# Peptides against a protein of PDB entry 3T6J: the designs that were tried, part 229

Target 1, 375 residues: chain A of PDB entry 3T6J
Amino acid sequence: PIVESYIGFIESYRDPFGSRGEFEGFVAVVNKAMSAKFERLVASAEQLLKELPWPPTFEKDKFLTPDFTSLDVLTFAGSGIPAGINIPNYDDLRQTEGFKNVSLGNVLAVAYATQREKLTFLEEDDKDLYILWKGPSFDVQVGLHELLGHGSGKLFVQDEKGAFNFDQETVINPETGEQIQSWYRSGETWDSKFSTIASSYEECRAESVGLYLCLHPQVLEIFGFEGADAEDVIYVNWLNMVRAGLLALEFYTPEAFNWRQAHMQARFVILRVLLEAGEGLVTITPTTGSDGRPDARVRLDRSKIRSVGKPALERFLRRLQVLKSTGDVAGGRALYEGYATVTDAPPECFLTLRDTVLLRKESRKLIVQPNTRLE
Target 2, 372 residues: chain A of PDB entry 3T6J as posed
Amino acid sequence: PIVESYIGFIESYRDPFGSRGEFEGFVAVVNKAMSAKFERLVASAEQLLKELPWPPTFEKDKFLTPDFTSLDVLTFAGSGIPAGINIPNYDDLRQTEGFKNVSLGNVLAVAYREKLTFLEEDDKDLYILWKGPSFDVQVGLHALLGHGSGKLFVQDEKGAFNFDQETVINPETGEQIQSWYRSGETWDSKFSTIASSYEECRAESVGLYLCLHPQVLEIFGFEGADAEDVIYVNWLNMVRAGLLALEFYTPEAFNWRQAHMQARFVILRVLLEAGEGLVTITPTTGSDGRPDARVRLDRSKIRSVGKPALERFLRRLQVLKSTGDVAGGRALYEGYATVTDAPPECFLTLRDTVLLRKESRKLIVQPNTRLE

## One batch from the design tools (peptide; made by RFdiffusion4, then SolubleMPNN)

Design b2_p22_7_s3 (from b2_p22_7, 11 letters changed)
Fold by OpenDDE base, seed 4:
Structure b2_p22_7_s3 (fold): chain B 375 residues (1-375), chain A 22 residues (1-22)
Amino acid sequence: as target 1 above (375 residues)
Amino acid sequence: PPPRGSYELPRPEGTLLETTVF
């Protein structure tokens, strides 16, 4: 088997300011079969990057072919086990030197084992489909999230010598129609500048890229889905995201007005974006469970994903990228915190829904180190 | 095939890496 490992101060999610890395390490075995799918995704990455909803001037100047492997984790030392990784976490290095992507395949596989009777917040008609396609849709989402989410976009920088990595005269901000008015100065980074929102904001961007690009037929083909299967994978991927946005309320602390998990905050933001799109795309309905206690149902109208969802996500995702590229912290914070705010305002009544989410909370899963054998 | 094992996913709250399973 091919063994991969990494160790060091890598992820900064536990730092409120997004700057200090947590010590982490893993040992894993390469899954060759799944890695082949990601290799095909890498081969299409340069073209798929052009499908993202920002001008080429906001994308990396030169495409650098990254590595992408699927890994089966043997051991993981850290506060949590991810489904995917994009490293390094430094945007300047990502755009100038390149990056590596990994999918933790057996971590994803754990998520496949869902008991129908324990599956919360879905319509009964969606449960079987969700169970069937949750795994495959996760593979798609993680691949896109890492490779084309974290692996996309450009930071506008003025270096220590005063030189810009963009043409100030010709590059236009697609949101304002004006020339670029802000950028990163020497010594400024994504994390240093966006600070408390940096991690969640970036995760939101990456998740949004996944949802947006999973609509592309070429992406589904790469993962081996065609026809009705491809449409079901798309539907379940979007459904999973909006459900995750509801589940995210578990990780909000009303008394402190803060989020305890960057990815879940990101998923809540996406839910808010898709709810704002309206037109019956997403509906959250409070219900009463069989136990007589509060419950809820999330409904996603699959027929409106492309017509309503995609345009809403496109506009939002472009705005995220433009604000990131230009280092517009004020605009970025206003946008992101606006969608990340949790109130009890109608019609959603998110604080009330949070009580329901907590009531329906599933037991924490334990990941156990596996054994390997040679056959 | 993935190694044999029973995995329960930790709460996403504790995951610090790029993508969490939910």
Scores: peptide ipSAE 0.024, ipTM 0.505, DockQ to the pose 0.090; fails the geometry check
Fold by OpenDDE base, seed 1:
Structure b2_p22_7_s3 (fold): chain B 375 residues (1-375), chain A 22 residues (1-22)
Amino acid sequence: as target 1 above (375 residues)
Amino acid sequence: PPPRGSYELPRPEGTLLETTVF
C-alpha cells in the first residue's frame, strides 16, 4: 500500500486569532481509484480557475500543479478528523511553492451513513435523493473546496523593497471600477490581517467555490456524472449546504456572540447569502414534528439554482475574493460579520431556529480506528 | 499564521471508519 502521513502544528481553527496551530497527525493509505478522479480534477484545474468570478489579475500569476490524493485514514490524532485538507496553510507558500490536497475518503463515507428516519430538516421527498447523492456530492464539494477553493486567488503584496506583485496602474478592482487601493505589506499575512474572521472567511470562500463550480458540466463529468445524475448531484450539494447552514446554529453561542466552528459559521453565511437572493430559492419553515415538538424544513428550489442562486453566489464570492486580495479588512469584516450575525429578526428568527436545531440535535459520533487487512 | 486547510463535516455519533482491505 501507498502510505501518507503528516504531523505537526497544522490547523489554526482552535485559535481565536487564527495564528496558532493545533498539534495533529495522521497515517493513511492511498485510495487509488478515488485518487484518479481527483487527478482528473487537477488536470483541469488551470482551466477551471478561469471560471471563477474574478479577473485573471486576482488569480495566481503562475499555476502550480498541486498534488491531490484520496486517503483512507488509519489513525488520526487531533481534536477532530477533517474530510479534506489543503496544505500548507501559508498563502505565500501556496502562491510560490504550491500545495497539496487530500480527501479523507473513509471519513466522508462514514458521514454518509445517515438513517432516513433520523435525517432532520429535509422534506420527505428530498430524503431519498439526499441519501443517495450525499456521498457523491461530498466528493465533488471536497475536491472543489480544497483544490479550487483554498488553491485559488492572489494576494496583492508590496514587498519590503516597495515593489508590487501586480501592475498598480492597470489592475482594476471589479467591485469599484477603480485602481487597487489596498494590499498586503511586507510581513502581513491573511491570518495576521483578518485575524478572528480569517479562518471562517476562507472556509466560506472555499465552500462557495465548491457550490459555484459544481454547476460546471466539466466538473461533474470529471466525477463521472452526466445528465439527470449530474443535476441530482448538484441539487443535493446545494441542498446539503443550505441544510448545513441551519445545522450550523448549534455551533453559535449567543451569550458570547461567537462561533465555535469555522466551517459551520461559513455554511451559515452561505445560507444567509442564498436566503437574501430571495425569489423562493431557499425557504426555511418552522414546523411541528410527529412528537409534537418544534421542527423545521429547508426547501431548495432546484429550478432556481442557476437563475437565482448562481448569480447571488457569484457576486458574493467575487466580493470575498476582492476583499481578500486587497487586504481590505474593514470591508471584509463588514461583509462577513454582517452575514454571520445571528439574531431573532424575522422572517427567519434564527435564534428561535437555533432552539429547534438544538432540540433535534443528533448524538455525537465517535470515530474509531478502522481495521486494516492484507489479503 | 497558517490559513485554514481542513474541510470538516458534522460528525455523526458512533461512527467506525470503513475497514480497508488490501
Scores: peptide ipSAE 0.038, ipTM 0.630, DockQ to the pose 0.105; fails the geometry check
Fold by OpenDDE base, seed 3:
Structure b2_p22_7_s3 (fold): chain B 375 residues (1-375), chain A 22 residues (1-22)
Amino acid sequence: as target 1 above (375 residues)
Amino acid sequence: PPPRGSYELPRPEGTLLETTVF
């Protein structure tokens, strides 16, 4: 078998300032059969990057072909086991040296299993589709999130010698119509500048890339979906995201006005963006459960994903990238914290919904990693 | 700078990671 491993201070999600890495390590085995889809995605990556909603000047100048492998994790030491990984996490290294992507296939497999009767916040008519396509949609989302999410975009940099990695005279900010007014100076990084919002902001960008690009027929074809199946995978992927945005409220602490999980904060932000789009795209309806206690339902109008959802996400995703590229911390913070704010304002009443989410919360799952065998 | 390279799902629905190496 092909064995993959890494160890070190890898992820900074546990640092409130996003600066200090948590010690992490894993040992995994390559799943050759499951890697084939990701290899096809890599083969199309350079072309798919052009589909992202920012000018080529905001994308990497040179595409560095990464590795992408599906892994079955044997052991994982850390505070949480991810479904996918893109490393290294340093944007400068990603831009100049390349990166590697992995999907932790057996982690995804655990996430696929759900009991219909325990599936919260979905309409009954969506539950069977959700159960059927949750796994496949996760494969698509994780692949896009890692490869084309974290693997996309350019940081505008002035190096220690004063040289720019972009043409100051010709590159135009698509949001302002003006020349580039800000950039990263020598020694400045994404995390050093964006600090407390950096991790969640980047996850939000990556998740948004996944949702946006999963609409592309070539992506679904790569993963082996066509026709009605492809549309169902798209629908379930978007449905899962808006549901996750509601579930995210569990990870918000009202008393401290903070989020405890970067990815869940990101998913809440996306939910807010899609709710803001209006036109009946997303509806969250408070209900009463069979137990007589508060419940809720999330509805996503499938017919409005492309007409309403995609344009809203496009605009938002472009803004995320432009603000990231230019190192515009003030603008980025204003945008992101605006969508990440949780209040009890109508019509959503998110703090009230949070109470419902907590009421319907499942017990924390323990992931057990037993011994494996070579056959 | 802090790494952001891990995709974490909202919750694992199961509890057991199993794999067989061939």
Scores: peptide ipSAE 0.071, ipTM 0.700, DockQ to the pose 0.094; fails the geometry check
Fold by OpenDDE base, seed 5:
Structure b2_p22_7_s3 (fold): chain B 375 residues (1-375), chain A 22 residues (1-22)
Amino acid sequence: as target 1 above (375 residues)
Amino acid sequence: PPPRGSYELPRPEGTLLETTVF
């Protein structure tokens, strides 16, 4: 087997300032079969990048083809095991050596092992379909999230010598119709400018890319889905996201007006975007459980994903990218925090729904190191 | 025409999908 590992102070999610890395390490084995799918995705990445809802001027000038592998984790040390990783986080190494994407395949498999009777907030008619396709749909989402989410988009920069990496005279902001009014100056970074929203904002962009591009037939084909199966994978992927947006309320602290998990905040934002789209695309209905206590159901109209959902997500995703590219912190914060705000305002009454989410909270799964054997 | 150059800014630290079980 091919063994991969990494170790060090890598991720800064737990640092309030987003600067100090937490110690993390893993030893994993390459899953060749799943890696082959990601390799096909990489091979199509340049074409798929053109499908993203921003002008080429807002995309990277050159696509640096990354490696993408699926890994089965043998040992992991850290506070949490990710489903996907994009490394390194060092600018100098990214420029000289490139970057690598990995999917932690067996971690995903653990996440999929939900018992039907414990599956919350879904209609009964969706549960079996959800269970069947959650794994495959998540593979699609992770692949798109890492490769084409985090791997996409251009930052407009003025370097130390005053040179721009874009043509100030010809590049037009698609949202305003005007020339570019802001950019990153020398010494400014994504994290330094967007600060408290940087991580969640970027995760939201990456998740949105996943939802948006999973609608493309070529993506489904790469992962081996055609016909009705492909449509079911799309449906379950979107359904999973809107459900995740509801579940995200667990990670909101009302008293502090704060989110405790960047990815879950991102998923809540996406839920809000899709709810705002209206037209019966997404519906969250408070119900009464079999125990007589509050419950809820999330409904997604699959027939409206392309007609209602896609355009809404397109507009939102474009806005995210434009604000990111231009370093427009004020605009970006206003947009993102607007969707990330949790109130008890009707019709959704999210704070009330949060109580329901907490009431229906499942026990946290414990991940244990697997054993290996020779066959 | 404005001067042109290339400059790569660091991506947000922790560019990964955390596993959330739900």
Scores: peptide ipSAE 0.019, ipTM 0.493, DockQ to the pose 0.061; fails the geometry check

Design b2_p22_7_s4 (from b2_p22_7, 10 letters changed)
Fold by OpenDDE base, seed 1:
Structure b2_p22_7_s4 (fold): chain B 375 residues (1-375), chain A 22 residues (1-22)
Amino acid sequence: as target 1 above (375 residues)
Amino acid sequence: PPPRGSYEEPRPEGTLLEETVF
């Protein structure tokens, strides 16, 4: 088998300032079948990047073809096992040497195993579709998230010699209609500028890219979905995201006004964006469970994903990218923290919903080391 | 000055499955 591994201080999610990496390592075996799908996605990446909702001037000047591999992890040493990885986390290396994407396929497979009777916050009519398509939709989401989420967008930079990596006279900010007024200076990075929100903000951008691009027929075709199956994969992917936004409330600490998990914060932000879009796209309804205790239901109107959801996400995603590209920390923080705020204001009453989420919390899954066999 | 290179910041999607409630 083809074996891959890495080790070191890789991810900074546990650093409040997003700078210091946690020491981790894994050993994994290449899943050739799933890797082939990601190879097709890579082959289409340059074209798919053009579908993102920002001008080419806000995208990479030159596409560097990354590696993308699906891995079955044999061992993972760290605080937790990710579903996907995009490395290295150093901007200069990504630009000059490229990057690698991996999907931890067997980790995703474990996450897919949910018993119908334990599946919370979904309408009964959605549960069967959700169970059927959660896995496939997640493969699509992770692929897009890593390759075209984290792998997209340009940072405007002025180097130590005063040279810009963009034409100051011709590049226009699509949000303001004006010339570019801010950029990264020499030595400034995404993490150094955006600091406490950098990780969650970037995850939110990547998740949004996934939702946005999964609507594209070419993406679904790459993963082998057509017709009704493709539409169901789209629906379940979006449904999973809005459900995740509700579940995210578990990771908010009201007393400290902070989030304990960057990805879950990102998913809550996306939920807020889609709720703000209105028009019946997303509805969260408090209910009473069969046990007589508080419960809730998330509803996503399938017919409004393209008409209401996509435009809302497009505007939001473009705003995220523009603020990131220009290094506008004040604007970026205002936008992101605005959507990340958790209050008990009607109609959602998120703090009350949080109590419901905590009440319905599932037992933590234990991940045990897998084995291999020769056939 | 002529544009020189694009800068991208790589991010890991290290969604801790243990903390990812999907």
Scores: peptide ipSAE 0.019, ipTM 0.548, DockQ to the pose 0.064; fails the geometry check
Fold by OpenDDE base, seed 4:
Structure b2_p22_7_s4 (fold): chain B 375 residues (1-375), chain A 22 residues (1-22)
Amino acid sequence: as target 1 above (375 residues)
Amino acid sequence: PPPRGSYEEPRPEGTLLEETVF
């Protein structure tokens, strides 16, 4: 078997300022079959990057072909096991040297194991479809999230010599219609500027890229889905995201007005964006469970994904990228914190829904180290 | 520095290997 490993101070999720990495390491075996899908995704990456909703001037100047491998984890040492990884976690290096992506395939497989009777917040009509396609849709989402999410976009930089990595005279901000008015100065980084929102903001951008690009037929074809299956994968991917946005409320602490998990905060933000789009795209309905206690149902109108969801996500995602590229912390914070705010305002009443989410919370899932054998 | 590289981040309050909900 092909063995891969990494070790070091890598992820900064546990740093409130997003700067200091936690020591982490893994040993894994390459899953050749799944890696082949990601290889096809890599082969299409340069073209798919052009489908993202920002001008080429906000994308990396040169496409650097990354590695992408699916891994079955044997051992993971850290405070949490990711489903996917994009490294290094330095935008300057990603822009100039490239990056590597990995999907932790057996971690994803563990996430697939859900019992229908325990599946919360979905309509009965969606449960079987969700169970069937959660895994495959998640493979798509992770692949896009890592490769084209974290792997996309350009930071506008003025170096120590005063040179810009963009043409100040010709590059136009698509949101304002004006020339670029802000950028990263020498020594400034994404995390240093955006600080407390940097991690969640970037995860939100990456998740949004996944949802946005999973609508592209070529993406589904790469993963082996066509026709009705492709549409079901799309639907379940979006459904999973909006459900995750509701589940995210578990990770909000009202008393401290803070989020405890960056990815879940990101998913809540996406839920808010899609709710704001209106037109019946997403509906959250409080219900009463069979036990007589509060419950809820999330509904996603699949017929509205392309007509309502995609445009809403496009606008939001473009705005995320533009604010990131220009280092506009004030604008970025205003945008992101606006969607990340949890109140009890109607019609959603998110604080009330949070009580429901907590009431319906499932037990924590433990992941146990596997073993292998030679045949 | 750029984005968070892992699709599923550890719980800041947690110290055990656990699945992130999504």
Scores: peptide ipSAE 0.022, ipTM 0.618, DockQ to the pose 0.139; fails the geometry check
Fold by OpenDDE base, seed 5:
Structure b2_p22_7_s4 (fold): chain B 375 residues (1-375), chain A 22 residues (1-22)
Amino acid sequence: as target 1 above (375 residues)
Amino acid sequence: PPPRGSYEEPRPEGTLLEETVF
């Protein structure tokens, strides 16, 4: 088998300023069969990047074809095991040298394993469909998240000599209609500028890219879905995201007004965006469980994903990218923290919903090193 | 630095989630 490994100070989720990495390492085996789907996605990546809702001037000047491999993890050392990885975590290197994507396939399999009777916050009519398509939809989401999410967008930079990597006279900010007013100076990075929101903001951008691009027929075709199956995969992917946004409340600490998990905060933000879109797209309804205690149901109207959801996500995703590209920390923080705010204000009453989420919380899975043998 | 490099689901019990930032 082909063995891959990495080791070092890699991810900075535990740094309050988003800069210092924690020590992490893994040893994994390449899954050739699963890698083939991601290879097809890579082959279409340059074209799919053009489908993202920002001008080419806000996209990378040169497409650098990345590697994308599905890995089965044998050993992982760290505070948490991811489902996907995009490295290196240096924007300058990603833009000039390229990047590598990996999907941790056996981790995804663990995440997929959910018993119907334990599946919370879904309508009964959605549970079987959710169980059927959660795995495949998650493969789509992770692939898009890593490759076209983290792998997309340009940072506007002024180097140490005062030269710009963009034409100041011709590049227009699509949100303001004006010339570019801010950029990254020499020594400034995404993490150094956006600091406390950098990780979650970027995860939110990547998740949003996944939801947005999964609507594209070519993406579904790459993953082997057509017709009704493709529509079901789309529906379940979006449904999973809005459900995750509700589940995210577990990771909010009201007393400290802070989030404890970057990805879950990102998913809550997306839920807020889709709720704001209105028109019956997303509905969260408090209910009473069979035990007589509080429960809730999330409903997503599949017929409104394209008509209501997509435009809302498009506008939001474009704003995320523009603010990121221009290094507009004030604007970015205002936007992101606005959607990340958790209050008990009606109609949603998120703090009350949080109590329901905590009440219905399931035991977390324990990931154990697999056994291996030669066949 | 580019966006954070890992897609992660909620961590197993025992993870120091309180030290994780958004």
Scores: peptide ipSAE 0.019, ipTM 0.598, DockQ to the pose 0.109; fails the geometry check
Fold by OpenDDE base, seed 3:
Structure b2_p22_7_s4 (fold): chain B 375 residues (1-375), chain A 22 residues (1-22)
Amino acid sequence: as target 1 above (375 residues)
Amino acid sequence: PPPRGSYEEPRPEGTLLEETVF
């Protein structure tokens, strides 16, 4: 058996300012069979990075081949058990030293185990497909999220000696058409500059990378999906994301105008982006449940994912990356907080939908961690 | 700076993690 572990102040999601790490630790065993898919993804990573919707000048100068392993968790100490991890969390280290990715396979298995009768906010004709492909689609999403999401993009930096890691004369901001006007100075980091939105913003970027790249045939082939199966995996992945965006409202506190979970805020933002795209791509319809109380349904038009969804996500994802690379906090905050704002404005009436989400909320579920033995 | 390296999915249902055999 191959055992992996880590311990320390790893994640800052519980810090309102995104600065202080929470003490975390895990022990896990390598799942060799599942790791093979991620190894193939790593082998294609350098090429897939070129498919991301920003100029090469906004990508890392040198690809550093990371590790990517599927793990079965034995024990996890922390406020929450992630489905995947990309470490270290310092962008400078990711750029210069590399990174490691893990998928927590048995945690994923817990996440996609859903009873059909308890599956909320989906059309009946989507439920069986969703149940069938939730797991596989989530494997794809996590792999892309970690490796090509968190593992992508460049921060423009001026070091303590005044040297830039980019050519100020030739690098053009694709959003403005102008030369780069802002960057990170010595001692400035992603988290120090973007502060309260930093964690959620980065998760949103990573999730968006997952949705965007899962449309690429090579990605689906790596995970063993072709033809109709590949299309179903894509559909369910996008469907899961828009559903998650609705579910995210549980984690919004209206009285404090605050989000309590970075990933869920990110998913809500993506939902807003895809709703803004219009053209019937995403529809959220308030309904009445069998109990006579409020309910809702999310519909995603499969035929419009590539024609409507992809272009909308492309533009949004590019903006996220450009603002991140240039350290443009004002622009980044304006963009992200704009999509993260929850109001009761028509047609969505998100605050009203939040009441529906809370009404349909499932009881807290417990994850019991396993024992293991040598044979 | 704060880490952003973890992907977390909503876990609507409780379950037992499978026992791992070394």
Scores: peptide ipSAE 0.025, ipTM 0.585, DockQ to the pose 0.096; fails the geometry check

